Peptides against a protein of PDB entry 4ASU. Designs and how they scored, part 22

Target 1, 270 residues: chain A of PDB entry 4ASU
Amino acid sequence: ATLKDITRRLKSIKNIQKITKSMKMVAAAKYARAERELKPARVYGVGSLALYEKADIKTPEDKKKHLIIGVSSDRGLCGAIHSSVAKQMKSEAANLAAAGKEVKIIGVGDKIRSILHRTHSDQFLVTFKEVGRRPPTFGDASVIALELLNSGYEFDEGSIIFNRFRSVISYKTEEKPIFSLDTISSAESMSIYDDIDADVLRNYQEYSLANIIYYSLKESTTSEQSARMTAMDNASKNASEMIDKLTLTFNRTRQAVITKELIEIISGAA
Target 2, 83 residues: chain B of PDB entry 4ASU
Amino acid sequence: FTFASPTQVFFNSANVRQVDVPTQTGAFGILAAHVPTLQVLRPGLVVVHAEDGTTSKYFVSSGSVTVNADSSVQLLAEEAVTL

## One batch from the design tools (peptide; aimed at target 1 D140 A210, target 2 S61)

Design b2_p13_5_s4 (made by RFdiffusion4, then SolubleMPNN; from b2_p13_5, 5 letters changed)
Fold by OpenDDE base, seed 4:
Structure b2_p13_5_s4 (fold): chain B 270 residues (1-270), chain C 83 residues (1-83), chain A 13 residues (1-13)
Amino acid sequence: as target 1 above (270 residues)
Amino acid sequence: as target 2 above (83 residues)
Amino acid sequence: SEALERFRAALAA
């Protein structure tokens, strides 16, 4: 490569490095906020899931409609955050299909759609876009919950798949259950709960769904920002290494050019 | 007893004597070993009676309350403030 | 939030 070529490449990589460093800082700030907001959200969300864990709600085998909600965002450059969720969604969908279940999918965040649309387009009910630009709020979760409830798809049970935050360097893709009102109402394990009015139960279920979605969004966001921070850091380091390599190449090439020019001058060829 | 909003935790797996909650069907007190139940909150006052005799009051907007068979209680309010 | 603050103030009597 010519000196000009190397210089152009160096400039390009340096610019990329600046961008990745900037993105790292932005991700770090968002992560810090997300982590703070996750603390109460986790208590809140886990609290909402307590019923399902304690009641051990089971869906009858004759019920075949299953909903998968994948939670991620619209934003890329965050490592395996989206692919991890998508992978688990695919796996679960396949397993459910093999078990004779009908599977429909909701994507929270456009990246889910981007990954799965080609292979699972017929199973998608809806994709929620504009996720990840701002920290998720309970209002956002409520909107998603309402949309789900109004989708017209009468699922029996479902799974919400999201990345649970473990630490700044670790997340785990997990699944939590969601149940239809009918499934909850008919569950034998729910019999221990005192005379619950149908309207109360419906409202309760709506809150529960919103709560779980909110929780998943908070976990996902925290995981994503952390992963992005790491990804951008890695990208910056990789760029740095490339810059170093190219700089060495540049220096060597420059010396060679100088030497050649000197020889030409000395020989009188110039 | 867990009492939280999406943005704030008031009680996390705490032991309390009694919790008074405003529900759509009426306010009721949750005592130790209360029968399992599910309720939804209406805007109103939550009163938490601690084991030490202290009482804390909160205003809540909406939400849910769950009393499980194991006596665990989850009070989840969309919005809540200490009074 | 604003509404809650108002209620908080009113109920703090």
Scores: peptide ipSAE 0.019, ipTM 0.889, DockQ to the pose 0.047
OpenDDE base, seeds 1, 2, 3, 5: peptide ipSAE 0.010, 0.008, 0.011, 0.018; ipTM 0.885, 0.874, 0.881, 0.904

Design b2_p13_6 (made by RFdiffusion4)
Pose (drawn by RFdiffusion4):
Structure b2_p13_6 (pose): chain A 181 residues (1-270 with 5 gaps), chain B 83 residues (1-83), chain P 13 residues (1-13)
Amino acid sequence: ATLKDITRRLKSIKNIQKITKSMKMVAAAKYARAERELKPARVYGVGLIIGVSSDRGLCGAIHSSVAIIGVGDKIRSILTFKEVGRRPPTFGDASVIALELSIIFNRFRSVISYKTEYSLANIIYYSLKESTTSEQSARMTAMDNASKNASEMIDKLTLTFNRTRQAVITKELIEIISGAA
Amino acid sequence: as target 2 above (83 residues)
Amino acid sequence: AARIAAFREALEA
């Protein structure tokens, strides 16, 4: 309730809001990179339960929608392939998955809407390239919603700070008048 | 005729005369009228004879060539670079 | 490159 507590909390939530807004544009830039590389990947990959995701969270209902194998560390987290999503998926990654060894992944549509031999590795590559395009755009919205929630929180606390600031001024003033009187 | 690597796409549904292709057994030159077959590639060159008579030379490390029941061919390699 | 080479070797095996 003290001004010091409110000033500290404002700076704390502002830090979260700046970071979540900073990841909205990052997910927007990485999504643009992912869609530019999805066009040649879709024309390349055309011709047992496999779950395709990533280690990196903060992407909304992507890991929860998809419901030994399992690519993406967050899919094993419910009940394996690790270290994906930090860097764009290469064909070599899809090859290692095929080397260690009917498939579930998120297909890219737009920014809002989604759906859940040598040829076998091409399907894994097709899923990896589709998944990261899906993972990034969903994260763009997830951090946009978080940036909205943190801003609403700052507005509520600013009103508290103004009430407390007024209450401190009047209290100090009363202590002066009374001390005089 | 479709030729693509994971990185870039060279031809998108040609519309091409013939394509020389490296295969595990020697080499195959796929004409417009060729039998439906499924083949796997080896380290070798790919020569693309354009419809206007010109030539295109690329290199292929590995992959697959697929010619369907119709007059359609899809050639895909892991890496294709010039030169 | 090494991952792809190992995958080619596995297919030739």

Design b2_p13_6_s1 (made by RFdiffusion4, then SolubleMPNN; from b2_p13_6, 8 letters changed)
Fold by OpenDDE base, seed 3:
Structure b2_p13_6_s1 (fold): chain B 270 residues (1-270), chain C 83 residues (1-83), chain A 13 residues (1-13)
Amino acid sequence: as target 1 above (270 residues)
Amino acid sequence: as target 2 above (83 residues)
Amino acid sequence: SEALERFRAALES
């Protein structure tokens, strides 16, 4: 490599390091906000899931249509956030297929599609893009829920897969169940709930789905920002190390060039 | 009794005497050992009667309320404000 | 730099 090449590379890496440092700071700010907003969102979301846990909703085995919703975002540079969700989706899809179920996939965030496009393109119903630039709102979740419900795919049950925030250094990919209106309405365990008409139940399920999606988005966002901070910190450190290495190479190369020039002068070749 | 919006928690697994909720089918009071039910909220007033006699009022938009067999209640409003 | 542009794009996305 020439001195010019090394210098150019050094400049590029230094610029990247500036960007990664900036991204770390941005992620830190977003993380702080996300964590604060996650607290009520978790209570809200877990509350929405309480019915399914307490009622022990079961899907009959003869029902075979399953929906998988993967939740992530459009933005990269956040470690294993996206791949973790995708991995869980793949595993779930494979297990369901082995059980004779029909599986369809919805991706929240473009990265899910990016990862699974080659192997699972035929199973995708829709991918929601423009995720991750701003904090998710309940309105966003409602839009996703509505589009899902109006998609025309009549699933029996489903799974929403997302990264649950544990700490600044830890998240866990988890799965929560979603149920169709028909499944809920036909569940024997629901018989203990009195005076539920069809319209109420439909509306209830719409909110339930929106609530769960909102919850998953908040968990995902918090996890993502935390992971991005870590990733950007690591990237910055790696850049620093590379800068050091290249600097040494530069110095060595410079000395070699000088030596060569001196030899040429001494030998009369120049 | 859990009462929350996406952005705020008002009650988290608390014990209350009674909760009055506005539903699409009509307002009703949730007392101890109320029969399990599911309802959808309409815009209106939520009144929480604490065991200590304190009464708190809230305005809610839309949402859901669940009364479970174990007497747990989840009141989840899209928007809610203290009055 | 391709790498630089990728990072910039990621930041702006």
Scores: peptide ipSAE 0.031, ipTM 0.893, DockQ to the pose 0.018
OpenDDE base, seeds 1, 2, 4, 5: peptide ipSAE 0.025, 0.028, 0.013, 0.011; ipTM 0.871, 0.890, 0.878, 0.882

Design b2_p13_6_s2 (made by RFdiffusion4, then SolubleMPNN; from b2_p13_6, 7 letters changed)
Fold by OpenDDE base, seed 3:
Parts: structure tokens; C-alpha cells; sequence
Structure b2_p13_6_s2 (fold): chain B 270 residues (1-270), chain C 83 residues (1-83), chain A 13 residues (1-13)
């Protein structure tokens, strides 16, 4: 490599390192906020799931329509955040298909579509874009919930797949159940609940869906920001190592060039 | 008894004596051993009666309330503020 | 190095 080539590479990597350091700081700030906002969101979301756990809602085996909601974002450079969700979505879809179920997919965040479009394009109902630039709000979750409910797809049961935050260095891809109004209404386990008005139950289910989506978004965001912070830190370190290596190469190459020039001068072969 | 909004937790698995909630079908009080039920909230006043005799008042927007057979209660409001 | 490569790929896409 020529000195010019090495210099160009050095400049490029140094610029990348500046960007990665900046992104790390941004991710750190977003993570701190996300983690703070996740605390109440988790209580809220887990509270919404309590009914399904306590009532032990079951979907009849003869029901075949299943919805998979994958939650991630539009933004890359966050390690295995997106691929983890996509992997579990693929696994779930395959298992359901093997069981004779009809599977449809909703992607929250464009990255889900990007990963699954070739193999699962026909199963996608909708992909929500513009996810991850701003912290998710309950309003955002409500919009997603409403869009799903108005999509015309009459699923029997579903699952929402997202990364649950554990710590700054750990997340776990998890699945939570989504039930249709019809499934809830017809569930035998719901008989212990007092006479519930159909309209009330519908509204309740709408909120439940929005609540769970909101919760998943908050978990996902926190996980994503922490993962991005780690990824950018690693990138910065790798850049540093590369800079060191190239600097050594530059010095050696410069010495070689000088030596060559001296030899040419001395030999008159310049 | 759990009472939370998306952004704030007021009660988390707490023991309370009574919770009065505004629902679309009418306001009702949740006492110990209340029958399981599901309701949706309308904008209004929530009153929490603690075991120590103190009462706390909250204004809530829309949301849901769940009373389970095990006496656990989840009050989830889209927005809630302390009064 | 792997992380750096992924970063470059992401920036170029």
C-alpha cells in the first residue's frame, strides 16, 4: 500500500471512530432515558398481561388464524437486536405452519421487514416504519393497535415478540400472547368474571392491546439503546486498534519509501 | 392492588381496603373479595382507601380495571394525576 | 474488527 492509501484509510477510520464515539454518547443518553421510562411502563404492561395469566386464556385448537407481531425499530447498529426478534419470529411461524395454522406477520420497525421480506413477504400484513427515532409513546402504541384492529385480519390468537431488557449488557427475546376479542369472549375461563358487557369487553381489549404494544416498545427501545451503546463502544475500540496498526504500517512504509529514494539517488537511477 | 399509568406507578401490588373507580357503566367500589370483573374507565375520580385509613384521590382518563378471583386488582389508566 | 466492518457496511447501505 502507498503512503497515500494508508493516510486515506487512517483518515477514514478516524472519522468513523468520531462517529461511533458520538453515537455511543447518544445511545447512552437515550438508554438512560429509556431505562427510566421503562420502570413504570413495565408495571403498566405486566399489569395488562395479568388477566391472561390469571384467567389462563386458551385458544381452541381448531382455530387456525395466528398473528405474529415482531417489535424492533428502523435503526441499525445495535448488535443482534433485530436478528434475535426475527429469528424467533421465523421459528414461531414455522412451528405454527407445521401445526396447520395460518400465520400473518406485523412488523414494528422496518428492520423486521428487511430481514424477513424474502422468505415471508406473503405473510406480512403491514410494517410500521418511522420507529426508533423518538421514544415510543402510548399514543404510538394506540395507533399501532388501532391499525391492527382495523386491518381486517380476523386472527384467533397471536404473539408479540420483543426484546425484554435485563441489564445494560443483557436482553432476552420473549413472546407474549395476543388474543382476539372473540377468543376472550368465548374462553371458558372467563366465565368466572361477572356479566361483562360486550361493548365494555371490546373497549377493554383495545386498551389491552395498546398496553401490551406500548410495553413491548419500551422494553425493545431500552434493549436496543443499551445494545447500540455496546456496539458503538466495540466499534470505537476496533477503530482504535486499526488506527494503531495502520499507524505502524505507515511508519514502516514511510521508512521504506525513504530508503528506496535514497538508494535511487545514490545509484543515480532516479 | 396495582394502579399505574404508562408513565407513573401509584400502587404496585399494594394492600388496600377499597378502591372507588369511575367506569363507563358507572362508578363502583372495589372491596375485599369483590367478584371478578372487567371494566373500562371513564374520565373521573379514583379514590383509594388505604388500610391505615388514609384516602388518596386521583383523576384518571380512560383505561381499564381488572378484578381477579384472587382479589388482585389492576387499575390501568392512560393518564392519571394525584389530587 | 467485526464490529467495525459491520459499521462500515451499515454506513454504506
Amino acid sequence: as target 1 above (270 residues)
Amino acid sequence: as target 2 above (83 residues)
Amino acid sequence: SEALERFREALES
Scores: peptide ipSAE 0.029, ipTM 0.880, DockQ to the pose 0.015
OpenDDE base, seeds 1, 2, 4, 5: peptide ipSAE 0.017, 0.021, 0.018, 0.014; ipTM 0.867, 0.891, 0.883, 0.886

Design b2_p13_6_s3 (made by RFdiffusion4, then SolubleMPNN; from b2_p13_6, 7 letters changed)
Fold by OpenDDE base, seed 1:
Structure b2_p13_6_s3 (fold): chain B 270 residues (1-270), chain C 83 residues (1-83), chain A 13 residues (1-13)
Amino acid sequence: as target 1 above (270 residues)
Amino acid sequence: as target 2 above (83 residues)
Amino acid sequence: SEALERFRAALEA
């Protein structure tokens, strides 16, 4: 490569490094906030799941409609955040299909659709876009829950799949169950709640759904920002190493050119 | 007893004597070993009676309350503030 | 821009 080529590459990589460093700082700030806000959200969300855990709600085998909600965002450059969710969605969808279940998919965040559009386009009910620029609110979760409930798809049970935050360097893709009102109402294990008014149970289920979605969004956001911070740090380090390498190459090439010119001068060749 | 909003935790797996909640069907008190029930909240006052006799008051918006067979209670409000 | 795209591809893979 010529000195000009090396210089051009150096400039390009240095610019990339500036961008990745900036993105790292932004992600770090968002992560710090997300992690702080996740603490109460986790208590809130886990509390909402308590009924389903304690009641051990089961869906009869003859019920065939299953909903998969994948939770991520619209934003890239965050490592395996989206692919991890998509991978588990694919696995779950395949297992359910093999069991003779009808599977429909909801994507929270455009990246889910981007990954699954070719193989699972017919199974998508809706994709919620414009996710990830701002921290999710309970209002956002409520909108998603309401849209699901009003979609007309009468699922029996479902799975919400999201990245649970573990630490700044670790997340785990998890699955939590969601149940339709009918499934909850008909569950034998719910007999201890039999005197509950139908309207109350309906409203309860709506809140539960919104709560679980909100929880999943908060876990996902924290995981994503942490992963992005790490990814941008890695990118910055890689850029730095490349800059060092190219700088050495530049210096060597420059010296070679100078040496050649000196030889030409001494020899009178040009 | 767990009492939380999306943004704040007031009680996390705490032992309390009694919790008074405003439900759409009416306000009622949750005592120790209360029968399992599910209710939804209406805007109103929550009063938590601690084991030591201390009472705390909160204003809540919408939400839910769950009393399970194991006596665990989850009070989840969309919005809640200490009074 | 090519370098940026390579980075994006690597980070998202």
Scores: peptide ipSAE 0.026, ipTM 0.871, DockQ to the pose 0.015
OpenDDE base, seeds 2, 3, 4, 5: peptide ipSAE 0.023, 0.025, 0.022, 0.011; ipTM 0.881, 0.883, 0.881, 0.878

Design b2_p13_6_s4 (made by RFdiffusion4, then SolubleMPNN; from b2_p13_6, 8 letters changed)
Fold by OpenDDE base, seed 4:
Structure b2_p13_6_s4 (fold): chain B 270 residues (1-270), chain C 83 residues (1-83), chain A 13 residues (1-13)
Amino acid sequence: as target 1 above (270 residues)
Amino acid sequence: as target 2 above (83 residues)
Amino acid sequence: SEAVQKFLEALES
């Protein structure tokens, strides 16, 4: 490679490094906000899940329809955030299918669709796009919940799969249950609860779904921003290493060129 | 007793004497060892009576309240403000 | 630049 070629490559990599550093800073800012907002969201969301955990709601064996909701975003460059969710979704779908269940999929964030569309296109009900540009709100979750409930797919139970934030350097893909109104209403474990008006229960279930979705979005967002920050940091470091290598090559090549020119001068070669 | 909105936590696994909640079927008080129930909140006042006798008032927009068999209570409001 | 986009695409995959 000529000095010109190496210089061009160096310039390109340096520009990339600037971009990745900038993206890291942006991700860091978003992470800080997400983490702050996750604290109450977690209490809120976990509180909503308490019923299902305490009541130990089970879906009858004869019920066959299962909904999988994968939660991620539209945004890339965040390590294994999307692939982890997709992997868990695929695994869950396969397990359910093997158990004779009908599986439908909802993707929150376009990346889920991008990963799973070819293999699971027939199972997709809807994909929610425009996720990740701004922090998720309860309103966003409510919209998703409403769309799900109005999708026409009468699932018996479902799974919401998302990345739970553990620390700045760690997340875990997890699954939480969602249940249809019918499943909740008919669950034997719910018998201990006082007579509940059907309308009340329906409204309750709607809140529950929105709450869980909101929680999952907040966990996902925090995990994603943290992962992006790390990914961009790693990219910056990799770029730095490449710059060092290219610089060394440049220096060696430059010396060779100088030597050649000196020899030509000394020899009188034009 | 847990009382939270999506953006704010008011009580987290706290022990309280009584919580008065505005529900669509009517306002009622949740005492210790209240029977399990599920309710939906209507806009109104939530009153939390602490064990020490202090009372806190909140305005909530909507949401849900769950009383479990283990006496745990989850009051989840879409919006809530301290009064 | 082309190089930047190529790199970003590689990171995306």
Scores: peptide ipSAE 0.028, ipTM 0.905, DockQ to the pose 0.015
OpenDDE base, seeds 1, 2, 3, 5: peptide ipSAE 0.028, 0.026, 0.025, 0.027; ipTM 0.901, 0.904, 0.901, 0.907

Design b2_p13_7 (made by RFdiffusion4)
Pose (drawn by RFdiffusion4):
Structure b2_p13_7 (pose): chain A 181 residues (1-270 with 5 gaps), chain B 83 residues (1-83), chain P 13 residues (1-13)
Amino acid sequence: ATLKDITRRLKSIKNIQKITKSMKMVAAAKYARAERELKPARVYGVGLIIGVSSDRGLCGAIHSSVAIIGVGDKIRSILTFKEVGRRPPTFGDASVIALELSIIFNRFRSVISYKTEYSLANIIYYSLKESTTSEQSARMTAMDNASKNASEMIDKLTLTFNRTRQAVITKELIEIISGAA
Amino acid sequence: as target 2 above (83 residues)
Amino acid sequence: EEEAIEEYREALA
């Protein structure tokens, strides 16, 4: 309730809001990279339960929608392939998955809507390239919603700060008048 | 005729005369009228004879060539670079 | 990654 507590809390939530807004544009830039590389990947990959995701969270209902194997560390987290989503998925990554060894992944549509031999590794590559495009655009919205929630929280606290600031001024003033009187 | 690597796409549904292709057994020159077959590639060159008579030379490390029941061929390699 | 692709080519051979 003290001004010091409110000033500290404002700076704390402002830090979260700046970071979540900073990841909205990052997911927007990385999504633009992912869609630019999805066009040649879709024309390349055309011709057992495999779950395709990533280690990196903060992407909304992507890991929860997909429901030994299992690519993406967050899919094993419910009940394996690790270190994906930090860097764009290469064909070599899809090759290692095929080397260690009917498939579930998120297909890219737009920014809002989604759906859940040598040829076998091409399907894994097709899923990896589709999944990261889906993971990034969903993260773009997830951090946009978080930036909105943190801003609404700052507005509520600013009103508290103005009430407390007025209450401190009047209290100090009463202590002066009474001390005089 | 479709020729693509994971990185870039060279031909998108040609519309081409013939394509020389490296295969595990020697080499195969795929004409417009070729038998439906499924083949796997080896380290070798790919020569693309354009419809206007011109030539295109690329290199292929590995992959697959697929010629369907119709007059359609899809050639895909892990890496294709010039030169 | 290049070594894994070579091992994968060998496995297919």

Design b2_p13_7_s1 (made by RFdiffusion4, then SolubleMPNN; from b2_p13_7, 6 letters changed)
Fold by OpenDDE base, seed 5:
Order: structure tokens, then sequence, then C-alpha cells
Structure b2_p13_7_s1 (fold): chain B 270 residues (1-270), chain C 83 residues (1-83), chain A 13 residues (1-13)
């Protein structure tokens, strides 16, 4: 490689390093906010799921329609965040299909569709785009919930798949159940709950769905920002190492060029 | 007893004496060992009666309330403010 | 929410 080539490469990598450092800082700020906002969101979301856990709602085996909601975002450069969700979705879809279930998919974030469109395009009901630019709000979750409920797909049971935040360096892809209104209303375990008006139950279910989606979005966002920070940090470190290596190469090459020029001068003066 | 909004937690697995909630079907008081029920909140006043006799008041916009068989209660408001 | 709160306060008055 010529000195010019090395210099060009150095410049390029230095620019990349600047970008990755900047992105790291942005991700750090977003992470700090997300983590703070996740605390109440987790209490809220876990609270919403308490009914389903405590009531032990079961879907009859003869019910075949299953909905999978994958939660991620539109933005890349966050490690395995999207692929982890997609992998879990694929696994779940395959297992359900093997069990004779009909499976439909909703993607929250365009990255889910980008990964699964080739193999699962026929199973997608809808993909929500423009996710991840701003922190998710309860309003956003409500919109998603409403769209799902109005999709016309009469599922019996569903699963929402998202990355749960553990720490700055760790997340886990998890699945939480979603139940249709009919499934909830017909569940034997719900008999202990006093006469619930059908309209009340419908509204309750709408809130429940919005709540779990909101929770999932908050977990996903926090996980994503943390993962992005790590990814950008790693990229910055890798760039730094490459800069050091190229700098050494540059210095060696420069010395070689000087030596060659000196030899040419000495040989030409003869 | 858990009382939270998406953005704020007021009570987290706390023991309380009574919680008065505004529901679409009417306001009711949740006492210890209340029968399991599901309700939807209407805009109104939530009153939490602590075991020490103190009372706290909140305004809620909408949401849900769940009373489980194990006497656990989840009050989940879309928006809530302390009064 | 503020409007709802205000309306609520007005209803209590």
Amino acid sequence: as target 1 above (270 residues)
Amino acid sequence: as target 2 above (83 residues)
Amino acid sequence: MEEALQKFRESLA
C-alpha cells in the first residue's frame, strides 16, 4: 500500500470513529432516559399481566389461531436486538405450526419485517413503522393495540415477544401471553370474578393489551439503547486499534520510501 | 396493592386498608378480602386508606382495576395525579 | 388531563 492509500484509510477510519463515538453518546443519553422511564413502566406492565398469571387463563387445545407480536424498532446498529426477537418469533411460529396452529404475525418496527419477510411474508398482518425515533409513549401503544384489535384477525391466543432489559450489558428475549376477549370471557378460571359486564371486559382487555404493548416497548427500547451503546463502544475501540496499526504501517512505509529515495540519490550520483 | 400509571408508581405491593375507586359501573371500596373483580376506571377520585389511618387522594383519567382471589389489587391508571 | 382535572374540580364545587 502506498503512503497515500494508508493516509486515506486512516482518514476514513478516524471519521468512522468520530461517528461511532457520537452515536455512543446519543445512545447513552437515550439509555439513561429509557432506564429511568422503564422503572414505572415495569411496575405498570407487570401489574397488567398479574391477572393472566393469577387467573391461570388457558386456551383450549381445539383453538388454533395464534398471534405473534414481535417488538423491536426501525433502527439498526444495536447488536443482536432485532435478530434475537426474530429468532424467537421464528421458533415460536414453527412450534405452533407443528402443533397444527394457524399463526399470524405483527411486527412492531420495520426491522422485524426486513428479517422475516422472505420466509414469513404470508403470515404478516401488519408492520408498524417509525418505531424507535422517539421514546415510545402510552399513546403509541394504544394505537398499536387498537390497530391489532381492528385488524379483523380473530385470534384465540397470542404471544408478544420482546427484549427484556436486565442490565447495561444484558437483555433477554421473552414472551408474554396475549388473550382474545373471547378466550378471557370463556375461561373457566375467570368464573371466580364477579359478574363482569361484557362491555367492561372489552374495555378492560383493550387496556390490558395497550399496557402490555407499552411495557414491551419500554423494555425493548431500554435494551436497544444499551445494546447500541455497547455496539458503538466496540466499534470505536476497533477503530482505535485499526488506527494504531495503520499508523505503525504508515511509519514503516514512510521509512522505506525515504530509504529508497536515498538509495536512488546515491546511485544516481554515480 | 399496586397503583401505577405508565410514568409513575404510587403504590407497589403495599398493604392498605381500603381503596375507593371510580369505575364506569360506579364507585366502590376495595376492602381486605374483597371478592375478585375486574373494572374499568372512569375519570374521578381515588382514595387510598392506609393502615395507619392516613388517606391519600388521587385523580385518575382512565384505566383498569383488578381484584384477584389472593386479595392482590392492581390499579392501573392511564394518567394519575396526587391531590 | 389538566382539562379533565379542571372539569372535575368544577364538578366538586
Scores: peptide ipSAE 0.028, ipTM 0.893, DockQ to the pose 0.057
OpenDDE base, seeds 1, 2, 3, 4: peptide ipSAE 0.022, 0.025, 0.021, 0.000; ipTM 0.881, 0.894, 0.891, 0.840

Design b2_p13_7_s2 (made by RFdiffusion4, then SolubleMPNN; from b2_p13_7, 6 letters changed)
Fold by OpenDDE base, seed 5:
Structure b2_p13_7_s2 (fold): chain B 270 residues (1-270), chain C 83 residues (1-83), chain A 13 residues (1-13)
Amino acid sequence: as target 1 above (270 residues)
Amino acid sequence: as target 2 above (83 residues)
Amino acid sequence: MKEALEKFREALE
């Protein structure tokens, strides 16, 4: 490579490094906020799931319709955040299909669709876009919940798949159950909850769904921002290493050019 | 007893004497060993009676309340403010 | 949900 080529490459990588450093800082700020907001959201979300855990809601085997909600975002550069969710969605879909279940998919965030569109296009009901630009709100979750409930797909049971935040360096893809109103109302384990008005139960289910979606969004966002911060840090470090290598190459090449020029001068061949 | 909104936790697995909640079917008091029930919140006043006699008041919007067989209670409001 | 939220906001005013 010529000195000019090396210089051009150095400039390019330095610019990339500036961008990745800036993105790291932005991700760090978003992560800090997300982590703070996740604390109450987790209590809220886990609280909402308590019924299903304690009541041990079961779906009869003769019920065949299953809904998978994958929670991610629209934005990349966050490591394996999207692929982890997609991988588990694929696995779950395959397992359910093998068990004779009908599977439909909802994607929260465009990246899910981007990964799964080729292999699972016929199973997608809807994809929610414009996810991840701003922190998710309960209003956002409510919109998603309502859209799901109004989709016309009469699922019996479902799964929401998202990345649970563990630490700044770790997340785990998790699955939580969602149930249709019919499944909840017909569950034998719900018999101890007597005198529940049908309208009340309907509304309760709507809140429950919104709550779990909200929780999943908060977990996902925190995981994503943390992962992005790490990814940008790694990118910045890689850029730094490349800059160092190219700088050494530049210096060596420069010396070689000087030597060549000196030889040409001495030989009179110039 | 857990009482939270999406953005704030007021009680987390706390022991309380009684919680008064506003529901669509009417306000009711949740005491120890209350029968399991599911209710939806209406805008109104929540009153938490602590075991030490302290009473706390909150105004809540919509949401849900769950009383389980194990006496655990989840009060989840979309919005809530301390009074 | 939206209606309830609106009523809540009105009550706070």
Scores: peptide ipSAE 0.046, ipTM 0.904, DockQ to the pose 0.096
OpenDDE base, seeds 1, 2, 3, 4: peptide ipSAE 0.016, 0.009, 0.019, 0.016; ipTM 0.881, 0.875, 0.882, 0.877

Design b2_p13_7_s3 (made by RFdiffusion4, then SolubleMPNN; from b2_p13_7, 5 letters changed)
Fold by OpenDDE base, seed 2:
Formats: C-alpha cells, structure tokens, sequence
Structure b2_p13_7_s3 (fold): chain B 270 residues (1-270), chain C 83 residues (1-83), chain A 13 residues (1-13)
C-alpha cells in the first residue's frame, strides 16, 4: 500500500472511531434513563405476571393456536439483541409446530421481520415499526395490545419473547406466557377466584396484556441500550488498535520510501 | 401487597392491614385472607392502612387489582398519585 | 450511516 492509501485508510478509521465514541455516549445516556425507568416497570410488569404464576393457568392440549410475540426494535448496532430474540422465536416456533400447534408471529420492531422474513414470512400477522427511537411508554404498549386484541386472530395461548436486563454487561432472552380471555375464563385453577363478571375479566385481560407488553418493552430497551453501549465501546477499541497498527505501517512505509529515494539518488536512477 | 404504576412503585411486597380500592361496582376493602378476586379499578381513592396504623391515600385513574389465594395482592394502576 | 457502521463493525470483529 502507498503512503497515500494508508493515510486515507487512517483518516477513515479515525472518523469512524469518532462516530462510535459518540454513539457510545448517546447509548450510555439512553441506557441510564432506561435503567431508571425499568425499576418501576419491572415491579409493575412482574406484578401483572403474578396471576399467571399463582393461578397456574394451563392451556388444554386440544387448543392449537399459539401466538409468538417477539420484542426488539428497529435499530441496529446493538450486538446480538435482535438475533437472540429471533433465535428463541425460531426455537419456540419449531417446538410448537412439532407439537402440532398452529403458530402465528407478531414482531415488535422491524428487525424481527428482517431476520425472519425468508423463513417465517407466512406466519407473520403484523410487525410494529417505529420502535426504538424514543423510550417506550405505557401508551405505546396499549396501542400494541389493542391492535393484537382487535386483529381478529383467536389464539389460545401465546409467548412473548424479549431480552430481560440483568446487568450492564448481561441480558437474557426470556419467554413469558400470554393467555387468551377464553383460556383464562375456562381454566380450572381460576375457580378459586370469586365470581368474576365477564366484562371485568375482559377489561382485566386488556390491562394485563398491555402491562406485560410494557414490561417487555422496558426490559428490551434497557438491554438494547446497554448492548449498544458495549458494542460501540468495543468498536472504538478495535478501531484504536487498527489505527495503531496502521500508524506503524505508515511509519515503516515512509522509511522505506525515503530509503528507496536515497538509493535512487545515489545510483543516479530516475 | 404490591402497588405500582408503570412509572412509580408505592408498595413492593409489603405487609399491610387493609387496602381500600375503587372498582366499577364501588369501593371495597381488602383485608388479610380476603377471598381471591380480580377487579378493574375506576378513577378514585385508594387508601392503604399500614400495620402501624398509618393511613396513606392515593388517587388512581384506572387499572387492576388482584387478590390471590396466598393473600398476595397486586394493585396496578395506569396512573397514580400520592395525596 | 448505520449500514456503514455495521460493515465496519463486522470488519473489526
């Protein structure tokens, strides 16, 4: 490579490093906010899931319609955030299919659709786009919940798959159950609850779904921002190492050029 | 007893004496060993009676309340403010 | 820009 080529490459990498450093800082700020907002959201969301755990709601085996909701975002550069969710979705879909279940998919965030388009396109009901630009709100979750409930798809049970935040350096892809109104109302374990009006139960279920979606969005967002911060940090470090290597190469090449020129002068070569 | 909104936690697995909640059919009190039930909140006043006799009041917009067989209670409000 | 960064990240991996 010529000195000019090396210089051009150095300039390019230095510029990219500036960008990755800036992105790291942005991600760090978003992460800090997300983590702060996740604290109450987790209590809220886990509280919503408590019924399903305590009541031990089971779906009869003869029920065949299963909904998978994958939660991520539209934005990349966050490590394995999207692929982890997609991988879990694929695994769940395969297991359900093997069990003779009908599987439909909802993607929260465009990246889910992008990854699963070729292999699972026929199973998609809807993809929610414009996810990840701003922090998710309960209103956003409510919109998603409403859209699902009004979709006309009569699922029996479902799975919401998302990345649960563990620490700044760790997340885990999790699955939580979603149950249809019919499944809840017909569950034997629900008999211990006092006489519940059908309208009350319907409304309760709407809140429950919105709550769980909200929870998943908050977990996903925190995980994503943390992962992006880490990814950008790693990219910046890698760029730094490459800059160092190229700088050494530049210096070596420069010396070689000088030596060659001296030899040409001494030898009288043009 | 857990009482939270999407943005704020008021009680997290706390022991309380009684919680009064507003529902579509009216207000009712949740005591120890209350029968399991599910209810939807209407806008109104929530009153939490602590074991030490202290009472706290909150205004909630909507949401749900769950009383489980194990006496755990989840009060989840869409919006809630301390009074 | 994001696509370029992804390519860069991949190259650095």
Amino acid sequence: as target 1 above (270 residues)
Amino acid sequence: as target 2 above (83 residues)
Amino acid sequence: MEAALERFREALA
Scores: peptide ipSAE 0.023, ipTM 0.887, DockQ to the pose 0.014
OpenDDE base, seeds 1, 3, 4, 5: peptide ipSAE 0.021, 0.022, 0.021, 0.019; ipTM 0.889, 0.892, 0.888, 0.889

